Peptides against a protein of PDB entry 7AE7. Designs and how they scored, part 300

Target 1, 321 residues: chain A of PDB entry 7AE7
Amino acid sequence: KVYKDLREFLEVLEQEGQLIRVKEEVNPEPDIAAAGRAAANLGKNQPAVFFEKIKGYKYSVVTNVHGSWQNHALMLGLDKNTSTKDQFYELNRRWDKFPVPPNVVKREAAPCKENVIDKDINLFEILPLYRINEQDGGFYISKASVVTADPEYPDDFNKLNVGTYRIQVKDRDRVGIQALAMHDIAVQLEKAEAENKPLPIAITIGNNPLVTFMASTPVGYNQNEYEFVGALQDGVPMDIVKSDLYDHLYVPAGSEVVLEGHIIPRVRTVEGPFGEFPGSYSGARLQCEVKIDRITHRTNPIFENLYLGIPWTEIDYLMAL

## One batch from the design tools (peptide; made by RFdiffusion4, then SolubleMPNN)

Design b2_p30_1_s2 (from b2_p30_1, 13 letters changed)
Fold by OpenDDE base, seed 2:
Structure b2_p30_1_s2 (fold): chain B 321 residues (1-321), chain A 30 residues (1-30)
Amino acid sequence: as target 1 above (321 residues)
Amino acid sequence: SVLDELIAEQRKSRGEVVRPTLEEIRAMLS
């Protein structure tokens, strides 16, 4: 099975008993994290946790989408009981199909374009933000697929990068992004900052699970993650759509939320701390800042966020293969 | 609102530092 978006995957997870739906209104803190921990304690078959109602917010949260081998098997369209070994073999088999170019769909056909916010941007109105860990220095978007391009070669689709980075919400329309030197985004940012230019960015939230998987998987600088998604879909192209602000940035057509903006050149602001692992906090650091200039989103967008509770954490499953 | 308070807390952490250019650094060292 191939999934067009997060919603199709969540439906399958629910059908397969790999999603818990919390229908009662929860407090964003500490209830989301607490419920996530409780779900993780259910054993080896860790389900996704879908929170329908969050106090003070309009929209829903889902966590732990990739948080088990069963979920990972289902992501690949395999039986949920497929062994880790067989999943690995299937991934490798499909990897050899690279590249599978994505389909570029029309704006009108892209669910991520259903709603537009281009003024009075407030991230808190669109995302049910919460502190993931008790000692976090703020609200994090931890499972976004961030799209950037090479500013010297913006039309080179092979240099289009889709990566996962730690993103702290800094204001209604500002986020901090951790662009480490080893990340492709850091290379692209360095080029932009050399000319004192903004780096165009699209932060996409709530994607096809294989997009999220590939965004967390290191690939070559000249390899497009979307072309790997098509490979991992066993040769079925994924659907992408042009960003609203930038002709050279393409986002998953089915994204729940797309934050379009730019990294402000040569500006650094305090970011952190963030609890990357239980009991381990990265210190506060000076990180890049993104101005959000436009939001597009699906109607009733689902905020997909990472679960960082008890090991095995969701990140461990994303990085395990 | 609770959201306004949360936003205000996030704003307090925005210590902005502008990274100097190599040219600016050279000018400061000259």
Scores: peptide ipSAE 0.024, ipTM 0.437, DockQ to the pose 0.428
Fold by OpenDDE base, seed 5:
Structure b2_p30_1_s2 (fold): chain B 321 residues (1-321), chain A 30 residues (1-30)
Amino acid sequence: as target 1 above (321 residues)
Amino acid sequence: SVLDELIAEQRKSRGEVVRPTLEEIRAMLS
């Protein structure tokens, strides 16, 4: 089984008993985090948790999508009871199919383009934002696939980077992003800042599960994550579409939300703290700031966010293979 | 059911944790 988007994957999770649907209206805080913890306490067979109704918001949230070995097996289109060993062997087998180039679809064929916001941008109108941890310094977007390019080689598709980074909401149209020196985005940002130029960026939320997986998996600077997604889909290309603002940035065609903007050159603002691990907070630091210039989104977008309540967290599963 | 446990945990958390309202948090970001 190959998934075009998050929605197809959520349908399979639900059919396989790996998704809990919460139909009762919940408060963003503390109910989302509390429900996530309760789901994690069910043992090794941890389901995704889908919240249909959130007080004060129009749209839904899903958490713990990658939060179990069963969900990982299903992500690969395998039986949910496939052993971790067999999942590893299958991943390695499919990895050797790299590269599998993506399909570039027309704008009209991309679900992420159904709606556009290009003025009076307010992230709170699109994303049901909540604090993941009690002592978080703000709202975090913790499971985005962030797309950037090499500003020196913008047309080199092999240098297009899709990565996962810590993102804090700073304003209605601004987010902080943690671009560490070990990340490919930091190399690209350094080049842009050397010329005092903005770095184009697309922050994509709610993707097919293999995009999220590959965005969390380190690859070579000259290797495109989308070509690995095709490999992990057992040779089936994924669908991508050109961003609205930038000719050289491509986003997953099925993304629930796409935040298009730029990293402001040579600006650093206070970000954090964030509870990266239970009971452990990364302190406040000066981080880069992104201005959001345009949003595209699916009708009734689903906000996929990371569950961090107790170990094993989603990040542990995303990094385990 | 698992759903009942989740709902129970939500209700428990509402009684034990006093957090800023969404409106208060939005005001802090404005």
Scores: peptide ipSAE 0.019, ipTM 0.449, DockQ to the pose 0.025
Fold by OpenDDE base, seed 4:
Structure b2_p30_1_s2 (fold): chain B 321 residues (1-321), chain A 30 residues (1-30)
Amino acid sequence: as target 1 above (321 residues)
Amino acid sequence: SVLDELIAEQRKSRGEVVRPTLEEIRAMLS
């Protein structure tokens, strides 16, 4: 099976018994993290956890979407009980199909464009933000697929980067982003900052699970992650749509939320601390800051966020391939 | 609200630093 969006994947997870639905109203803290930890204690069949109602927020949260080998098998459209060996074999087989170019859909055909916010932006009205770890210095968006381009070659689709970065919410319309030197985004930012120009950015949340997977998988600078998604879909192209603010940035057509904006050139602000793994926190660092200029979102957007509560965290499954 | 307080705390942590470019540094050292 190929998934158009997060919602189709969540439906399959639920059908396969790999999704726990929490229907009662929960507190954002500590209940989301606590429920995630409780779900992970259920053993190797770690399900996704879907919170329908969060106190003080309008929309839902889902965590631990990639948090098991069963979920990973289902992401590939395989039987949930497919062995890790067979999953790896199938991944390698499909990887050789690269490149599979995406389909560019019209704006009116893209679910991520159902609603637009271009004034009085408040991230807290769209995303049920919470502290993932007890000692986190703020609210994090941890499973975003971040889209940037080479400012010197904006029309070179092969240099379009889709990556996963730690994002701390800094204000209603500001986020910090951790762009390390080893990341493709850092190369692109360096070029923009050399000219004291903003770097255009689209932060996409709640995607097709293969987009999230590929955004977390290192690829070559001249390789497009969307073309790998098509390969991992066994030759079926994924759907992308042009961003509203930038002609050269494309986002997944089915994204739950798209934050469009720019990295402010040469500005660094304090980011962190964040608990990347149990009992360990990264120190506070000076990191880049993004101004959010426009939001597009699906009606009743689902906030997909990372679960970090236990050994073999969701990040371990995303990085283990 | 607790949310407003958290937003306010996050705003205080912004501590903005402007970084010079390598070219600007070289120009300052020349």
Scores: peptide ipSAE 0.022, ipTM 0.430, DockQ to the pose 0.426
Fold by OpenDDE base, seed 3:
Structure b2_p30_1_s2 (fold): chain B 321 residues (1-321), chain A 30 residues (1-30)
Amino acid sequence: as target 1 above (321 residues)
Amino acid sequence: SVLDELIAEQRKSRGEVVRPTLEEIRAMLS
């Protein structure tokens, strides 16, 4: 089975008993983080947790989408009881199908374009933001697929990067982003900052689970993550659409939310702390800042966010394959 | 509530589950 978007995957998770739906209104803190920790403690069959109603917000949150081997099997379109060994063999078999070029769809065919916000941007109106860890220095977007390009070769699709980075909300229309030297985005940012130019960026939230998986998987600088998604879909191309602000940036057609903007050149602001691991906080650091210039989103967007709890959290499963 | 049940399950499980390490899993696959 191939999924077009997060919603199709969540439907399958629910059908397979791998999603818990919380229908009652919850407090964003501490209830979301507490429920995520609880789900992680259910043993080997860790379900996703979907919160329909969050006090003070309009939209929903889902966590722990990749939080188990069963969820990984389902992500690959396999039986939920497929062994880790068989999942690995199938993943490797499909990996050899690279490259599978994506389909570029028209704007009218892309669900992520259903709604547009181009003025008075307020992230808190679109995303039910909460602190993941008690000592976090702010609200984090921890499971975004961030799209950037090489500013020297903007039309080279092979250099289009889709990666996962730590993102702290700084203001209604500003986020901090951690671009480490080992990440492809850091190479691209260095080129832009050398000329004191903004780096175009699209931060995509709530994607096809294989997009999120590939965004967390290191690939070569001249390899496109979307072409690997097609390979992992056993040769079925994924659907992408051109961003609204930039002709050279393409986003998943089914994204729940797309934040389009730019990294401000040569600006560094305080970011953190963030509890990346239980009992381990990364200190406050000077990090890059993104200005959000435009938002597109699906009607009733789902905020997918990472669950961080006890060892063998969602991040451990994402790195295990 | 479903949330209360989840929190209750979390409190019970804090003591018992030894999970295999990533290295142990890789060793089982080799």
Scores: peptide ipSAE 0.029, ipTM 0.378, DockQ to the pose 0.019

Design b2_p30_1_s3 (from b2_p30_1, 13 letters changed)
Fold by OpenDDE base, seed 2:
Structure b2_p30_1_s3 (fold): chain B 321 residues (1-321), chain A 30 residues (1-30)
Amino acid sequence: as target 1 above (321 residues)
Amino acid sequence: SYLDELEARNRASRGPVHVPSDEEIRAMLS
């Protein structure tokens, strides 16, 4: 089975008993994190947790989407009881199908374009933001697939990068992004900053689960993550759409929310702390700042965010294969 | 290492340089 978007995957998770739906209104803090921890304590078969109603917000949150081997099997369109070994073999088999180029769909066919916000941007109106950890220095978007291009070769699709980065909300239309030297985004940012130019960026939230998986999987700088998604879909291309602001950036057609903007050149602001692991906080650091210039989103967008509770954390599953 | 060099270059690019205004940024992106 191939999934077009997060919603199709969540439907399958629910059908397979791998999604808990919380229908009661919850407080963003501490209830989301607490419920995530409670779900993690269910053992090896950790379900996703879908919060339908969050006090003070309009939209829903889902966590722990990739938080089990069963969820990983389902992501691959396999039986939920497929062994980790067999999942690994299937991943390797499909990996050899790279590249599988994505389909570029028309704007009108892309669910992520259903709604547009291009003025008076306020992230808090679109995303039910909460502190993941009690001591976090702010609200984090921790499961976004971030799209950037090489500013020297913007039309080279092979250099289009889709990665997962730590993103702190800094203001209504500002986010901090951790672009470490080991990340492809840092190479691209270096080139932009050398010329004192902004780096175009699209921060995509709530994607096809294989997009999120590939965004968390290191690949070569000259390899496009979308072409791997097609490979991991056993040769079925994924659907992408051109960003609204940039001709050279393409986003998943089915994204729940797309934050389009730019990294401000040569600006660094305080970011953190963030509890990456229980009991381990990364200190506050000077990080890049993104201005959000445009938002596109599906009607009733789902905020997919990372669960960072008791090990095994969701990140452990995303990095385990 | 390559990473050390990349980090050094990134730091060097952050020197005392004019930070573009929002208007200037829009002009550069257009």
Scores: peptide ipSAE 0.029, ipTM 0.368, DockQ to the pose 0.031
Fold by OpenDDE base, seed 4:
Structure b2_p30_1_s3 (fold): chain B 321 residues (1-321), chain A 30 residues (1-30)
Amino acid sequence: as target 1 above (321 residues)
Amino acid sequence: SYLDELEARNRASRGPVHVPSDEEIRAMLS
């Protein structure tokens, strides 16, 4: 099976008994993390946890979407009981199908374009933000697929980067982003900052699971993650749509939320601390700042966020293959 | 402000978020 969006995957997870739906209103803290820990205590068959109602927010949260080998098998469209060996074999077989170019859909056909916010942007109205860890210095968007291009070659689709980066909310329309030198985004940012220009960016939240997987998987600078998604879909192209602000940026057509904006050149602000691993916090660092200029989102957007409560963490599964 | 929104959301979540002071930040960066 191929998934167009997060919702189709969540439906399959629920059908396969790999999703817990929490229907009662919960507190953002500590209930989201606590429920994730409770789900992890069910053993190696860790389900996703979907929170329908969160106190003080309008929309829902889902965590631990990639949090088990069963979920990983289902992501590949395999039986949930497929062995890790067979999953690896199938992943490698499909990897050799690269490149599979995506389909570019029209704006009116893209679910991520259902709603637009151009003024009075407030991230807290769209995303049910909470502390992932008890000692986090703020609210994080930890499972976004971030789209950037090479400023020198903006029309080179092979240099379009889709990556996962730690994002701290800094204001209603500002986020900090951790762009390390080893990341492709850092190369692109360096080029923009050399000319004191903003770097266009689209931060996409709540994608089909293979987009999230590929955004977390290192690839070559001249390799497009969307073309790998098509390969991992066994030759079925994924659907992308042009961003509203930038002709050269494309986002997954089915994204729950798209934050379009720019990295402010030569500005660094404090980011952190964040608990990247249980019992371990990264120190505060000076990191890049993004201005959010436009939001597009699906009606009743689902905020997909990372579960970090106990090992095996969701990151461990995303990086294990 | 971000801090006002953070405090409002902290109250809603029933848990305080510690924002490091400038001194704490300097200490972490040293």
Scores: peptide ipSAE 0.009, ipTM 0.359, DockQ to the pose 0.093
Fold by OpenDDE base, seed 1:
Structure b2_p30_1_s3 (fold): chain B 321 residues (1-321), chain A 30 residues (1-30)
Amino acid sequence: as target 1 above (321 residues)
Amino acid sequence: SYLDELEARNRASRGPVHVPSDEEIRAMLS
């Protein structure tokens, strides 16, 4: 089975008993984190947790989407009881199908384009933001697939990067992003900053689970993550659409939310702390700042965010493959 | 502002949460 978007995957998780639906209104804090911890206590078969109603917000949150081997099997379109060994063999078999070029769909065919916000941008109106850990320095978007390109080769599709980065909300229309020197985004940013130019960026939230998986998987600088998604779909291309602001950036057609903007050149602001691992915090750092210039989103967008409760966390599963 | 929105969301929650201000964080780095 292949999934076009997060919603199709969540439907399968629910059918397979790998999703808990919380229908009662919850508080953003501490109820989301508390429910995540409660789900983790259910043992090795940790389900996703879907919060339908969040006090003070219009939209929903889902956590722990990648939080078990059963969920990983289902992500690959396999039986949920497929062994870790067999999942690994199947992953490797499909990896050899690279590259599988994506389909570029028209704007009118892309669900992520259903709604547009280009004025008076306020992230709090679109995303049910909460503190993931008790001592976090703010609200984090921890499971976004971030799209950037090489500013010297903007039309080279092989240099289009889709990565996962720690993102702190800094204002209604600004976020801090952790771009480490080892990441492809840092190479691209260095080129932009050398010329004192903004780096175009699209921060995508709530994707096809294989997009999220590939965004967390290191690949070569001249390899496109979308072409690996097609390989992991056993040769079925994924659907992408051109961003609204930039001709050279493409986003998943089915994204729940797309934040389009730019990294401000040669600006660093305080970001953190963030609890990347249970009981450990990465200290505050000077990090890059993104200005959000446009939002596109599906009607009733789902905010997919990372679960960082009791181990094993989603990060542990995403890194174990 | 971000702080105003954070405070509003804190009031909507079961209790106020302390999030370090940019000033507090700068003081910690220093």
Scores: peptide ipSAE 0.034, ipTM 0.465, DockQ to the pose 0.083; fails the geometry check
Fold by OpenDDE base, seed 3:
Structure b2_p30_1_s3 (fold): chain B 321 residues (1-321), chain A 30 residues (1-30)
Amino acid sequence: as target 1 above (321 residues)
Amino acid sequence: SYLDELEARNRASRGPVHVPSDEEIRAMLS
């Protein structure tokens, strides 16, 4: 089975008993994180947790989407009881199908374009933001697929990067982003900053689970993550659409939320701390700042965010493959 | 401001959460 978006995957997770739906109103803190920890404590069969109602917010949150081998099997369209060995075998078999170019769909056909916000941007109106860890220095968007391009070769689709980065909310229309030297985004940012130019960026939230998986998987600088998604879909292309602000940036057509903006050149602000691992905080650092210029989103957008608890955490599953 | 919004969300939560002070942040950067 191939999934067009997060919603189709969540439906399958629910059908397979791999999603817990919380219908009661919860507090954003500590209830979301606490429920995630409780789900992680269920052992190897860790379900996703979907919160329908969050106090003080309009929209829903889902966590722990990739939090188990069963969820990974389902992500690949396999039986949930497929062995880890067989999942790896199938993953490797499909990987060899690279590249599978994506389909570019029209704006009108892309669910991520259902709603537009281009004035008075407020991230808190769109995303039910909460602290993932008790001592986090702020609210984090921890499971976004961030789209950037090479500013010297903006039309080279092979250099289009889709990566996962630590993102702290800094203001209603600003986020800090951790672009480490090992990340492809850092190479692209260096080129932009050399010319004192903004780097165009699209931060996509709530994607096809294979997009999120590939965004968390290192690939070559000249390899497009979307072409791997098509490979992992056993040769079925994924659907992408042009961003509204940038002709050279393509986002998943089914994204729940797309934050379009730019990295401000040569600006660094304090970001952090963030509890990446239980009992371990990455310290506060001077990091890049993104100005959000436009938001597109699905009606009733689902905020997919990372669950961090006791290992094995969701990040461990994303990195273990 | 972001800080005002953070504070508002913290008040809506079940309990206070630790937000690092500027001094703590500076200590973490050293």
Scores: peptide ipSAE 0.019, ipTM 0.380, DockQ to the pose 0.083; fails the geometry check

